# Designs tried in a protein design run: peptides against a protein of PDB entry 4Y8H. Part 32

Target 1, 196 residues: chain A of PDB entry 4Y8H
Amino acid sequence: TSIMAVTFKDGVILGADSRTTTGAYIANRVTDKLTRVHDKIWCCRSGSAADTQAIADIVQYHLELYTSQYGTPSTETAASVFKELCYENKDNLTAGIIVAGYDDKNKGEVYTIPLGGSVHKLPYAIAGSGSTFIYGYCDKNFRENMSKEETVDFIKHSLSQAIKWDGSSGGVIRMVVLTAAGVERLIFYPDEYEQL

## One batch from the design tools (peptide; aimed at target 1 T20 S46 A49 S168)

Design b2_p24_5_s4 (made by RFdiffusion4, then SolubleMPNN; from b2_p24_5, 9 letters changed)
Fold by OpenDDE base, seed 5:
Structure b2_p24_5_s4 (fold): chain B 196 residues (1-196), chain A 24 residues (1-24)
Amino acid sequence: as target 1 above (196 residues)
Amino acid sequence: AFELTELSEELKKSLEEYKKKLDE
């Protein structure tokens, strides 16, 4: 898995590969590791597909209840719910989660929740087995307040490099763009990103 | 990696309890 979320001038973009595995094998399944928990709050998932899906489902349910009672939750609130669930269940959970969201007050925000259930607010985050290969690249190339196009390119190049070196990453690159204008899904295929 | 595995029974029970608390 190679996942990341990047704050930029107008909001935040989440990105992920789509490869799945079962044991030592690459599974014949195309998955979406970018999961909606609220209109403009999404997450990247790594680790156990079933475990992280169950966590995300509960978070989505919690945020729906929250919205009905208190209005639209902040990204920080969503990250707090993820943190609680991941920490309290850490002995029976294999999960790496990146939470990202946009609202008019806080703009784009990213929270990373690694295995163990800690939470860290960052301008951008990378995770998954492929992230090991791109720490240097991301550190060198990330800039604050990039344009949408610059950020898409940054994520595309980063994940392309991760996929190149990580056998557990591959397939398509999916992105979700969260801004004041709304939600936009992007997809990039191997024929494109392998040439970068 | 993104591993296809079965949901942990312990996790399932924990999340069900969490949901029950939310519904109170």
Scores: peptide ipSAE 0.583, ipTM 0.942, DockQ to the pose 0.861
OpenDDE base, seeds 1, 2, 3, 4: peptide ipSAE 0.022, 0.030, 0.028, 0.579; ipTM 0.539, 0.612, 0.575, 0.941

Design b2_p24_6 (made by RFdiffusion4)
Pose (drawn by RFdiffusion4):
Structure b2_p24_6 (pose): chain A 196 residues (1-196), chain P 24 residues (1-24)
Amino acid sequence: as target 1 above (196 residues)
Amino acid sequence: TPSMLSGSNFFSAEEEHEKWLEEK
């Protein structure tokens, strides 16, 4: 997989490829790896499809219950629920998850949760097997407080390269935009991003 | 073979990911 989340001026954008692998076979070329756990708290999933779906479903359940009793959870709280599940079950899980959300007080936030269940709050995060190929590119091209359009381009260009080199990434590029204006879903096809 | 969102080298990629996080 190739996945990433990027904070910017108005909030945060999540991005991902759409490839599911079963060996070298592409079990699903149009997978949605960007998953809602609350209205404006979403995650990018990498690793085991089964593990990350089971985890996301539990987290969505906990945050729905949290909302009923205490109101809207913070992004940090959502990340903490993901961590609790990933850390406590680290022997049985293969889940690399990026959590991204929008709070009116805190604006955009990104938390990355690698294999061991540790938590890292970052301006942007990249993960998945394809992310190795774009550490150099992303570190060179990321800046804080980019506009929406600049952030879409950064993600588009970054995932385009990760897909180009990583055989375990491909298909379409999906993005989810999180701002005070609501939630926006974006999709970019190969004929557009390949020749960038 | 189970379905994965990542490739067979995923664990190696995550080792590189940890190194990258250390720089942050």

Design b2_p24_6_s1 (made by RFdiffusion4, then SolubleMPNN; from b2_p24_6, 16 letters changed)
Fold by OpenDDE base, seed 4:
Structure b2_p24_6_s1 (fold): chain B 196 residues (1-196), chain A 24 residues (1-24)
Amino acid sequence: as target 1 above (196 residues)
Amino acid sequence: APESLDGADYLKAQEVLLEWLAKK
């Protein structure tokens, strides 16, 4: 897996590859690692497919209940729910989560929750087995308050490099753009990003 | 075998992530 979430001037963009594995084999399956937990709160998943899906489902349920009683939850609230689940169940979970969301008050926010269940608020985050190959690139090229187009390019180039070196990453690159304007889904295919 | 989003080097990647976070 290669996943990342990047705040930018108008909100936040999540990005992910789509490769999965079963045992020692690369599965011929395109998996969506970008998961909606609320209208403009999404997460990137790494680690166990089952564990992260279960966590995301529980969070989505809690946020729906929250919304029915109190209105739209903040991204911080969502991250807190993720954190509680990941921390309380850390001995039984292999789950690395990046939570990203947008609201009018806080704009785009990113929270990364590595194994163990700690939570870290960052302007951008990367994770997954492919992330090891792109820390240098990302640290060098990330800028705060980029445009949408600059951010898409940054994520595309970053994930392309991660996929190039990580055998457990590949397939299509998916992105979700969260802004005041709404939710936009993007997809980029190997023929395009492999040339970068 | 259980389905994984990551490969055999996931735990190593986690260690690198934690080191990266510590520098932030």
Scores: peptide ipSAE 0.574, ipTM 0.924, DockQ to the pose 0.880
OpenDDE base, seeds 1, 2, 3, 5: peptide ipSAE 0.033, 0.022, 0.020, 0.020; ipTM 0.582, 0.552, 0.549, 0.530

Design b2_p24_6_s2 (made by RFdiffusion4, then SolubleMPNN; from b2_p24_6, 15 letters changed)
Fold by OpenDDE base, seed 3:
Structure b2_p24_6_s2 (fold): chain B 196 residues (1-196), chain A 24 residues (1-24)
Amino acid sequence: as target 1 above (196 residues)
Amino acid sequence: LPESLDGPNYLEAQKKLEEWLSKK
């Protein structure tokens, strides 16, 4: 897996590859690792497919309940629910999650939750087995308050490099853009990003 | 075998992530 979330001028963009494996074999080439937990709160998943799916399902349920009682939850609230689940079950889970969301008050926000269940608010985050190859690139090229197009390019180039070196990453690059205007889904295929 | 989103280097990646976070 290679995943990341990046705040920018108008909100936040999540990005992910789509490869999954079972043992030494590729199980799925087009898995969707970007998971909706609320209208404009999404997450990037790394680690166990089953564990992260279960966690995301539980969070989605909690946020639905929250919405019915109190209105739309903040991204921070969503991250808190993820954190609680990951921390309390850290001995039985292999889940690394990036939470990202947009609201009019807080704009785009990113929270990363590594193994162990800590939570860190950051302007951008990367994770997954492929992330080890792109810390230098990302630190060098990230800028605050980029345009949508600049941010898409940043994520595309970053994940392309991660996929190049990580045999457990590949397939398509998926992105989700969260802004005041709504939710936009993007997809980029190997023929496009491999040449970067 | 369970389906994994990540490869055998996942734990190494986790260590590097924690190191990166400590510098932020």
Scores: peptide ipSAE 0.609, ipTM 0.936, DockQ to the pose 0.905
OpenDDE base, seeds 1, 2, 4, 5: peptide ipSAE 0.019, 0.179, 0.111, 0.148; ipTM 0.455, 0.696, 0.655, 0.676; seed 4 fails the geometry check

Design b2_p24_6_s3 (made by RFdiffusion4, then SolubleMPNN; from b2_p24_6, 13 letters changed)
Fold by OpenDDE base, seed 3:
Structure b2_p24_6_s3 (fold): chain B 196 residues (1-196), chain A 24 residues (1-24)
Amino acid sequence: as target 1 above (196 residues)
Amino acid sequence: MPEMLDGPNFLEAEKILEEYLKKK
């Protein structure tokens, strides 16, 4: 897996590869690792497919309940719910989560929740087995308040490099753009990103 | 076998992430 979320001028973009594995073997399946937990709050998933799906389902339920009682939750609230679940069950979970969301007050926000269940707010986050190959690239190329197009290119190039070196990453690159204007889904195929 | 989003290097990646976060 190679996943990332990047804040930019108008909001936040999440990105992910789509490869799955069974043990040491690549599975013949395309999986969406970008998961909606609220209209403009999404997560990137790494680790166990089952564990991360269960966590996301529980968070989605909590946020639905929250919405019915109090209105639209903040991204921070969503990250807090993820954190509680991951931390309380850390001995029984194989999960790495990036939470990203947009609202008019806080704009785009990113929270990363590594295996230990801590939570960290960052301007951008990377995770998954492929992330180890792109720390240097991301550090050198990330800028705050990029345009949408610049941010898409940054994510596409970053994930392309991760996929190039990580045998457990590949397939299509999916992105979700969260802004005041709404939610936009993007997809990029190997024929495009492999040549970057 | 369970379906995994990551391969065998997931745990190492998470350790690297945690070390990275300590520096932020």
Scores: peptide ipSAE 0.616, ipTM 0.934, DockQ to the pose 0.863
OpenDDE base, seeds 1, 2, 4, 5: peptide ipSAE 0.585, 0.608, 0.613, 0.614; ipTM 0.929, 0.933, 0.935, 0.935

Design b2_p24_6_s4 (made by RFdiffusion4, then SolubleMPNN; from b2_p24_6, 14 letters changed)
Fold by OpenDDE base, seed 4:
Structure b2_p24_6_s4 (fold): chain B 196 residues (1-196), chain A 24 residues (1-24)
Amino acid sequence: as target 1 above (196 residues)
Amino acid sequence: MEEMLDGPNFLEAQKKLEEWLAKK
């Protein structure tokens, strides 16, 4: 897995590859590593497919209940719910989560929750087995308040590099753009990103 | 068998993430 979330001028963009593994088998399919937990609050999932899906499902349910009673939750609130679940169940989970969301007050926000259940608010975050290969690139090339296009390119190039070196990453690159204008889903195929 | 989003280097990646976070 190679996942990342990047705040930019108009909001936040989440990105992910689509490869999964079962034992020695590598599967290339459109895997839902970018998971909606609220209208404009999404997460990137790494680690166990089952563990992270369960966490995301619980968070989604919690946020739906929250919304029905109190209105739209903040991204920070969502991250807190993720943190609680990941920390309380750390001994039984293999999960690395990035939470990202947009709202009019706070704009785009990113929270990374590594194994163990700590929470860190950052301008951008990367995770997954492929992330180890792109810290240098990302640190060098990330800039705050990029345009949408610049951010898409940054994520595309970053994940392309991660996929290049991580055998457990590949397939398509999916992105979700969260802004005031709404939610936009993007997809990029190997023929394009392998040439970067 | 369990489906994994990550390969065997997941834990290594987490360690590197923690190191990266420590510098922020």
Scores: peptide ipSAE 0.606, ipTM 0.936, DockQ to the pose 0.860
OpenDDE base, seeds 1, 2, 3, 5: peptide ipSAE 0.127, 0.601, 0.019, 0.018; ipTM 0.706, 0.934, 0.474, 0.474

Design b2_p24_7 (made by RFdiffusion4; failed a check: the pose's geometry)
Pose (drawn by RFdiffusion4):
Structure b2_p24_7 (pose): chain A 196 residues (1-196), chain P 24 residues (1-24)
Amino acid sequence: as target 1 above (196 residues)
Amino acid sequence: EWDFYYTWLAEKLEENKDNDESLS
């Protein structure tokens, strides 16, 4: 997998490849790794498909219940629920999750939760096996308060490289845009991003 | 409340222990 989330001027964008692996076989070339847990709180999933789906379903359930009793949860609260599940079950889970959301007060936020269940709040986050190949590129090219178009390009170029080098990444590039204007789904095909 | 969630997760992990799919 290759996954990332990036905060910018108007909010945050999540991005991911669409490859599911079963060994060297590509079990699913059009996977959706970007998953809603609330209207404007989404996550990027990496690691075990089964673990991350089970975790995301439970978190969505918790936040739906939280919303019924207390109103809209913060992005930090959503990340905390993911952490509680990942940390307390660290022996049985293989889940690398990035949590991203939009709050009118807090604007865009990104929390990354690596294997051990620790929580890290960051301006942007990259993860998944393909992310190793783009630490150099992303650290060189990321800046705070980028525009929507600059952020889409940063993610497009970054994941294009991660896909190029990582055999466990591929297919289409999916992105989810989170702003006060709502939620936007973007998709970019190989003929576009490969030759960037 | 958290005991319920942990039990639910454990059940799903057991149901899928033979699943070889990865988002690596």

Design b2_p24_7_s1 (made by RFdiffusion4, then SolubleMPNN; from b2_p24_7, 12 letters changed; failed a check: the pose's geometry)
Amino acid sequence: MMEEYLKKLKEKLEKNKDDKRSLS

Design b2_p24_7_s2 (made by RFdiffusion4, then SolubleMPNN; from b2_p24_7, 12 letters changed; failed a check: the pose's geometry)
Amino acid sequence: DMEEYLKKLKELLEKNKDNKESYS

Design b2_p24_7_s3 (made by RFdiffusion4, then SolubleMPNN; from b2_p24_7, 11 letters changed; failed a check: the pose's geometry)
Amino acid sequence: SMEEYLKKLNEKLEENKDDKRSLS

Design b2_p24_7_s4 (made by RFdiffusion4, then SolubleMPNN; from b2_p24_7, 11 letters changed; failed a check: the pose's geometry)
Amino acid sequence: MMEEYLKKLNELLEKNKDNKESLS

Design b2_p24_8 (made by RFdiffusion4)
Pose (drawn by RFdiffusion4):
Parts: structure tokens; sequence; C-alpha cells
Structure b2_p24_8 (pose): chain A 196 residues (1-196), chain P 24 residues (1-24)
């Protein structure tokens, strides 16, 4: 997989490729790796498809229950629920998860949760097998408080390279935009991003 | 009860991962 989340002026954008792998075979070329756990708290999933889906479903359940009793959870709270599941079950899980959300007080936030269940709050985060190939590119090109259009381009160009080099990444580039204006789903096809 | 249910869900997911080998 190739996945990332990026904070910017108005909030945060999540991005991912759409490839599911069963060996070298592409089990699903149009996978949706960007998953809602609350209205404006989403995650990017990497690693085991089964593990990350089971984790996301539990987290969505916890946050729905949290909302019923205490109102809207913070993005930090959502990341904490993911961590609790990933850390306590680290021996049995293969889940690299990026958590991103929008709060009116806190604006955009990104938390990355690598394999061991540790939590890291970052301006942007990249993960998945394809992310190794774009550490150099992303570190060179990321800046804080980018516009929506600049952030879409940064993600588009970054994942385009990760897909180019990583055989375990491909298909379409999916993005989810999180701002005070609501939630926007974006999709970019190979004929557009390949020749960038 | 909730913790038992979470364990069940994660055990089923571990079985499914071993069976299908799918990754994302």
Amino acid sequence: as target 1 above (196 residues)
Amino acid sequence: TLKDWEKTVLTAADTEKTTTGETI
C-alpha cells in the first residue's frame, strides 16, 4: 500500500492508492483504504486488510458510543482508541494506520500509528510499503499551511511516485478532504497521475 | 462483555488474514 495524510490551512487531506495484494496478484484494483470512523475523523489503512478493517469497525463503534454519551470526540481521542487496540494486540496485528480529523478548535490533525502501536502526532504522515520511495520527495516538498490545491498536488505527486516504484501500490489515487465545509471525496485515474 | 466481543472480532480477523493473505 501507499498511504498519507497532510494538514493544511483549512484542515487535512487523506490520500491512498487502491491496490489490494494477494501475493503478486492484485486481488482488488479499486480498494478504498480511506475509512470513516466519525463524521470528520477518518483513517488511512495499511498492512493486513482483515486486521485494519476489524480495528476500524471497533473504533467506529467506540466513537459512536462515545458520541451518544459525551458528544463529538476529538481527533486525539480517536487516535487513542486506535492505539489501545493496536498496542494491546501488537502480537496478533499487522496494522499501520494513519488517523486524521478536523475539529473546529484544533483544525487539521494527523496521528500515525506504526506497527508497535506507538502514537506520533505530525504535520503530515506517510506509510505503507510504497512510502519508502517518497521520504526524500515528501521531506523536500512539504510545507505547513499549504492551500487545498497545493495539498492535493503534493499528495497527487507523492503517491504518483510511490505507485511508480512500488509494485504493491497502484490503481487510482483516492483522497478525502476534511474541512469546516464538510467532507469531500476525490479520485484521480492513472492516465492523469502517471505522466506527472 | 465488550472486551469479549472485541477479542472475538480480532481473533476472526487473524484467521481471515492467515487464510486470504491479503494486504493493503

Design b2_p24_8_s1 (made by RFdiffusion4, then SolubleMPNN; from b2_p24_8, 18 letters changed)
Fold by OpenDDE base, seed 5:
Structure b2_p24_8_s1 (fold): chain B 196 residues (1-196), chain A 24 residues (1-24)
Amino acid sequence: as target 1 above (196 residues)
Amino acid sequence: SMKEEIEKILEKAREEAKKTGLRV
């Protein structure tokens, strides 16, 4: 898996590959690793497919209840719920989560929750087995307050490099753009990003 | 309790994970 989320001028963009593996083998399954937990709060999932989906489902339900009682939750609140679940169950879960969201007050925010259940707020985050190959690239090329187009390109290039070197990453690159204007889903196919 | 329910959901997920071995 190669996943990332990047804050930019107008909000935040999440990105992910789609490869699914079973042990050392690639499964003939394309997985959407970008999961909605609220209208403009999404997460990237890495690790156990079942574990991460369960966590996301629980968070989504929690945030729905929260919304009914208190209104729209902040991205930080969502991250806190993820953190609590991951930390309390760290011995029984294999889950790496990046939480990203947009609201008018805080704009785009990114929280990374690696194995162990710690939480870190960052301008951008990368995770998954493919992330190990692109720390240097991302550090060199990330800039704050990029345009949407620049950020899409940054993510596309980053994930392309990760996929190139990580056998556990591949398939399509999906992105979710969260801004004041709404939610936009993007998809890029191998024929496009492999040439980068 | 809600906590217990959540734990059960996670336990079930863990069992499924062991059976399928699917990773993302």
Scores: peptide ipSAE 0.537, ipTM 0.908, DockQ to the pose 0.857; fails the geometry check
OpenDDE base, seeds 1, 2, 3, 4: peptide ipSAE 0.512, 0.534, 0.520, 0.507; ipTM 0.898, 0.908, 0.905, 0.901; seeds 1, 2, 3, 4 fail the geometry check

Design b2_p24_8_s2 (made by RFdiffusion4, then SolubleMPNN; from b2_p24_8, 17 letters changed)
Fold by OpenDDE base, seed 3:
Structure b2_p24_8_s2 (fold): chain B 196 residues (1-196), chain A 24 residues (1-24)
Amino acid sequence: as target 1 above (196 residues)
Amino acid sequence: KEKEEIEKILKEAREEAEKTGERV
């Protein structure tokens, strides 16, 4: 898996590959690793498919309940719920989560929750087995307050490099753009990103 | 009840993980 989320001028963009593995083998299944937990709060999933799906489902339900009682939750609130689930079940679950969201007050925010259940707020985050290959690239090329187009290109190039070197990453590159204007889903196919 | 429901969901997830071994 190769996943990332990047804050930019107008909000935040999440990105992910789509490869699914079974043990030591690549499965023929394409997985959407970008999961909605609220209108403008999404997450990137790495680790056990079932574990991360369960966690996301629980968070989604919690945020729905929260919304009915208190109104729209902040991204920080969502990250806290993820953190509690991951920390309290760290001995049984394998989950690496990046939480990203947009609201008018806080704009785009990114929270990374690695194995162990800690939480870290960052301008951008990368995770998954493919992330090990692109720390240097991302550090060199990330800039704050990029345009949407610059951020899409940054994520596309980053994930392309991760996929190139990580056998557990591949398929399509999916992105979700969260801004004041709404939610936009993007998809890029191997024929495009392999040439980068 | 919320805790019980969460535990049930996580248990079912572990069972599925053991059966499929799927990772992302």
Scores: peptide ipSAE 0.624, ipTM 0.937, DockQ to the pose 0.865; fails the geometry check
OpenDDE base, seeds 1, 2, 4, 5: peptide ipSAE 0.610, 0.618, 0.608, 0.611; ipTM 0.936, 0.936, 0.934, 0.934; seeds 1, 2, 4, 5 fail the geometry check

Design b2_p24_8_s3 (made by RFdiffusion4, then SolubleMPNN; from b2_p24_8, 18 letters changed)
Fold by OpenDDE base, seed 3:
Structure b2_p24_8_s3 (fold): chain B 196 residues (1-196), chain A 24 residues (1-24)
Amino acid sequence: as target 1 above (196 residues)
Amino acid sequence: EEEEEIKKILEKAREERKKTGLRV
């Protein structure tokens, strides 16, 4: 897996590959690793498919209840719920999560929750087996307050490089753009990103 | 009650993980 989330001028963009594996083998399945937990709060999933799906489902349900009682939750609140689940159940879970969201007050925010259940707020985050190959590239090329187009290109290039070297990453590159204007889903196919 | 429901969901996930071994 190769996943990332990047804050930019107008909000935040999440990105992910789609390859699914089982043990040492590539599974004949394409997975959407970008999961909605609230209208403008999404997550990137890495690790066990079942574990991360369960966690996301629980968070989504919790945030729905939260909304009914208190109004729209902040991204920080969502990250806190993820953190509690991952930390309290760390002995029985294999999950790496990036939480990203947008609201008018806080704008785009990114929280990374690695294995173990710690939480870190960052301007951008990368995770998954493919992330090990692109720390240097991302550090060199990330800039704060990029445009939407610049950020899409940054994510596309980053994930392309990760996929190139990580056998557990591949397929399509999906993105979710979260801004004041709403939610936009993007998809890029190998014929495009392999040429970068 | 919420804790019990969460545990049930996670147990089901664990069973699925053991069955399929799917990773992302």
Scores: peptide ipSAE 0.653, ipTM 0.948, DockQ to the pose 0.848; fails the geometry check
OpenDDE base, seeds 1, 2, 4, 5: peptide ipSAE 0.650, 0.646, 0.640, 0.637; ipTM 0.948, 0.947, 0.945, 0.945; seeds 1, 2, 4, 5 fail the geometry check

Design b2_p24_8_s4 (made by RFdiffusion4, then SolubleMPNN; from b2_p24_8, 18 letters changed)
Fold by OpenDDE base, seed 4:
Formats: structure tokens, sequence, C-alpha cells
Structure b2_p24_8_s4 (fold): chain B 196 residues (1-196), chain A 24 residues (1-24)
């Protein structure tokens, strides 16, 4: 898996590959690793497919209840819920989560929750087995307050590099753009990003 | 309770993970 979330001028973009593995081999399934937990709060998932889906489902339900009582939750609140679940169940979960969201007050925010259930607020985050290969690239090329187009390109190039070197990453590159304008889903196919 | 419900969901997830071995 190669996942990332990047804050930019107008919000935040999440990105992910789509490869799944089962046991020691690559599965044919194309998985959407970008998961909605609220209108403009999404997460990237890595690790156990079942564990991460369960966590996301719980968070989504929690945030729905929250919304009914208090209104739209902040991204920080969502990250806190993820953190509590991952931390309190760390012995039983294999989950790496990046939480990203947009609201008018805080704009785009990214929170990374690695194994162990810590939480870290960052301008951008990368995770998954493929992230090891792109720390250098991302550090060199990330800039704060990029345009949407620049951010899409940054994520596309980053994930392309991760996929190139990580056998557990591949398939399509999916992105979710969260801004004041709403939610936009993007998809890029191997024929395009392999040439980058 | 909410805690019990969460624990059940996570337990089911663990079982599924063991059965399928699917990773993302």
Amino acid sequence: as target 1 above (196 residues)
Amino acid sequence: SEKEEIEKILEEARKKAEETGERV
C-alpha cells in the first residue's frame, strides 16, 4: 500500500494506490483505500483490510451521532476517535490510518495514526509499505499552499514512485479532493502514471 | 454498551482478517 494526504491552498487531497494482497500474493481485487467517515473527512487505510474497514465504520458511525447532536465535527475530532480506537486496541489491530479533512475554519488538515495509535498533525503524511521509497521525494518536492493542480501532480508523482518500487502497491491511483467546493474523486491509470 | 458493540465489531474484523488475510 501507498497512501498519502496533502494539505494545499484550498483544502486537502488524499491519495492511494489500489493493490491488495492476500497472504503472500497479490490479489486481483482493486480496493478503494480512501474511505469516507464524514462529508469532508476521509481516511487512507493501510494494514489489515478488515481491521481498517471496521475502524472506519466505527468512526463513521460515531461522527454521524456526533453530527446529530453537535453539528459537523472537526477533523481533529475525527482523528481523536481514530486514535482512541487504534490505541486502545493496539494489540489486536494492524492499522495505519491517515485522517484528512476540510472545514471552513481549519481548512485542510492531515493527521497520521501509525501503528501503536499515536496521532500526529502534519502538513502532509505518507504511509504504507510504499511510503518508505518516497520519503525523500516527498520531502524534496512538497510545498505548503500548492494549487490543486500542483498537489494532484505531487501526489501522482509520489505514488507513482512508490508503486514503482513497492511490490505491494499498484493498480490505479485514486484521489479525493476536499475543499469548500465539495468532494471530488480522481482516478489515474497505470498507462499514465507509469510514464512519469 | 457502545464499548461492547465496538469490541464485537473489532472481533468480527479480526476473524475476517484471519480467514482472508487480505491487506491494504
Scores: peptide ipSAE 0.513, ipTM 0.917, DockQ to the pose 0.876; fails the geometry check
OpenDDE base, seeds 1, 2, 3, 5: peptide ipSAE 0.496, 0.448, 0.489, 0.464; ipTM 0.913, 0.891, 0.907, 0.897; seeds 1, 2, 3, 5 fail the geometry check

## One batch from the design tools (peptide; aimed at target 1 T20)

Design b2_p25_1 (made by RFdiffusion4)
Pose (drawn by RFdiffusion4):
Structure b2_p25_1 (pose): chain A 196 residues (1-196), chain P 25 residues (1-25)
Amino acid sequence: as target 1 above (196 residues)
Amino acid sequence: SSLREEYAELAERAAEMADAGEEVL
């Protein structure tokens, strides 16, 4: 997989490829790795498809219950629920998860949760097997408080390279935009991003 | 960094699972 989340002026954008792998075989070329756990708290999933889906379903359940009793959870709270599951079950899970959300007070936030269940709050985060190939590119090209269009381009160009070099990444580029204006789903096809 | 090392371990583990016939992202 190739996944990332990026904070910017108006909030945060999540991005991912759409490839599911069963060996070298592409079990699903149009996978949706960007997953809602609350209206404006979403995650990017990497690693085991089964583990990350099971985790996201539980987290969505906890946050729905949290909302019923205490109102809207913070993005930090959502990340903490993911961590609790990933850390306490680290021996049995293969889940690399990026949590991203929008709060009117806190604006855009990104938390990355690598294999061991540790939590890292960052301006942007990249993960998945394809992410190794774009550490150099992303570190060189990321800046804080980018516009929406600049952030879409940064993610598009970054995942385009990760897909180019990583055989375990491909298909379409999916993005989810999180701002005070609501939630926007974006999709970019190979004929566009390949020749960038 | 330790963060990147854990992602590398994740990628390796996920490759092994994929070769064993499991679906990975």

Design b2_p25_1_s1 (made by RFdiffusion4, then SolubleMPNN; from b2_p25_1, 10 letters changed)
Fold by OpenDDE base, seed 3:
Structure b2_p25_1_s1 (fold): chain B 196 residues (1-196), chain A 25 residues (1-25)
Amino acid sequence: as target 1 above (196 residues)
Amino acid sequence: SKLREELEKLAALSKELAAAGEEVL
C-alpha cells in the first residue's frame, strides 16, 4: 500500500494505490483504500483490510450520531474518534489510518494515526509499505499552499515512485479532493503514472 | 522518528497477516 493526504491552498487531497495482498498472491484487485466517514471527512487505510474497515465503519457511525446531535463534526473530532479506537485496541489491530477533511473554519487538515494509535497533525502525511521509498522525494517536493493542479501532480508523482519500488503497491491511483466546492474523485491508470 | 518506526512495523505485520491468508492493504 501507498497512501497519502496533502493540504493545499483550497483544501485537502487524499491519494491511494489499489493493490491488495492475500497470501503469496498479489492481487491487482481494484480496492478503494480511500473511505468516506463523513461528507468532507475521509480516510486512507493501510494494514488489515478487515481491521481498517471495521474501524472506519465505527467512526462513520459515531460521526453520524454526532451530526444528529451537534451538527457537522470537525476533522479533529473525527481524528480523535479514530485515535481512541486505534489506541484502545492497539494490541489487537493491524491498522494505519490517515484522516483528512475540509471545513470552512479550519480548511484542509490531515491527521495520521500509525500502529500505536498516536495522532499527529501534519500539513501532509504518507503511509503504507510504499511510503518508505518516498520520504525523501516528498520532503523535497512538498510546498504549502499549492494549487489543486500542483497538489494532484505532487501526489501522482509521489505514489508513482512508491509503486515503482514497492511490490505491495500498484493498480490505479485514486484521489479524493475536498474543498468548499465539494468532493471530487480522480483516477489515474498505470499507463499514465508509470511514465512519470 | 517514532512515527516512521510504527509505519515500518505496520508493514511487517501486514506481511505476516497476508501470509496467514488475510487480505491486507
Scores: peptide ipSAE 0.555, ipTM 0.927, DockQ to the pose 0.893; fails the geometry check
OpenDDE base, seeds 1, 2, 4, 5: peptide ipSAE 0.553, 0.541, 0.546, 0.548; ipTM 0.927, 0.923, 0.924, 0.925; seeds 1, 2, 4, 5 fail the geometry check

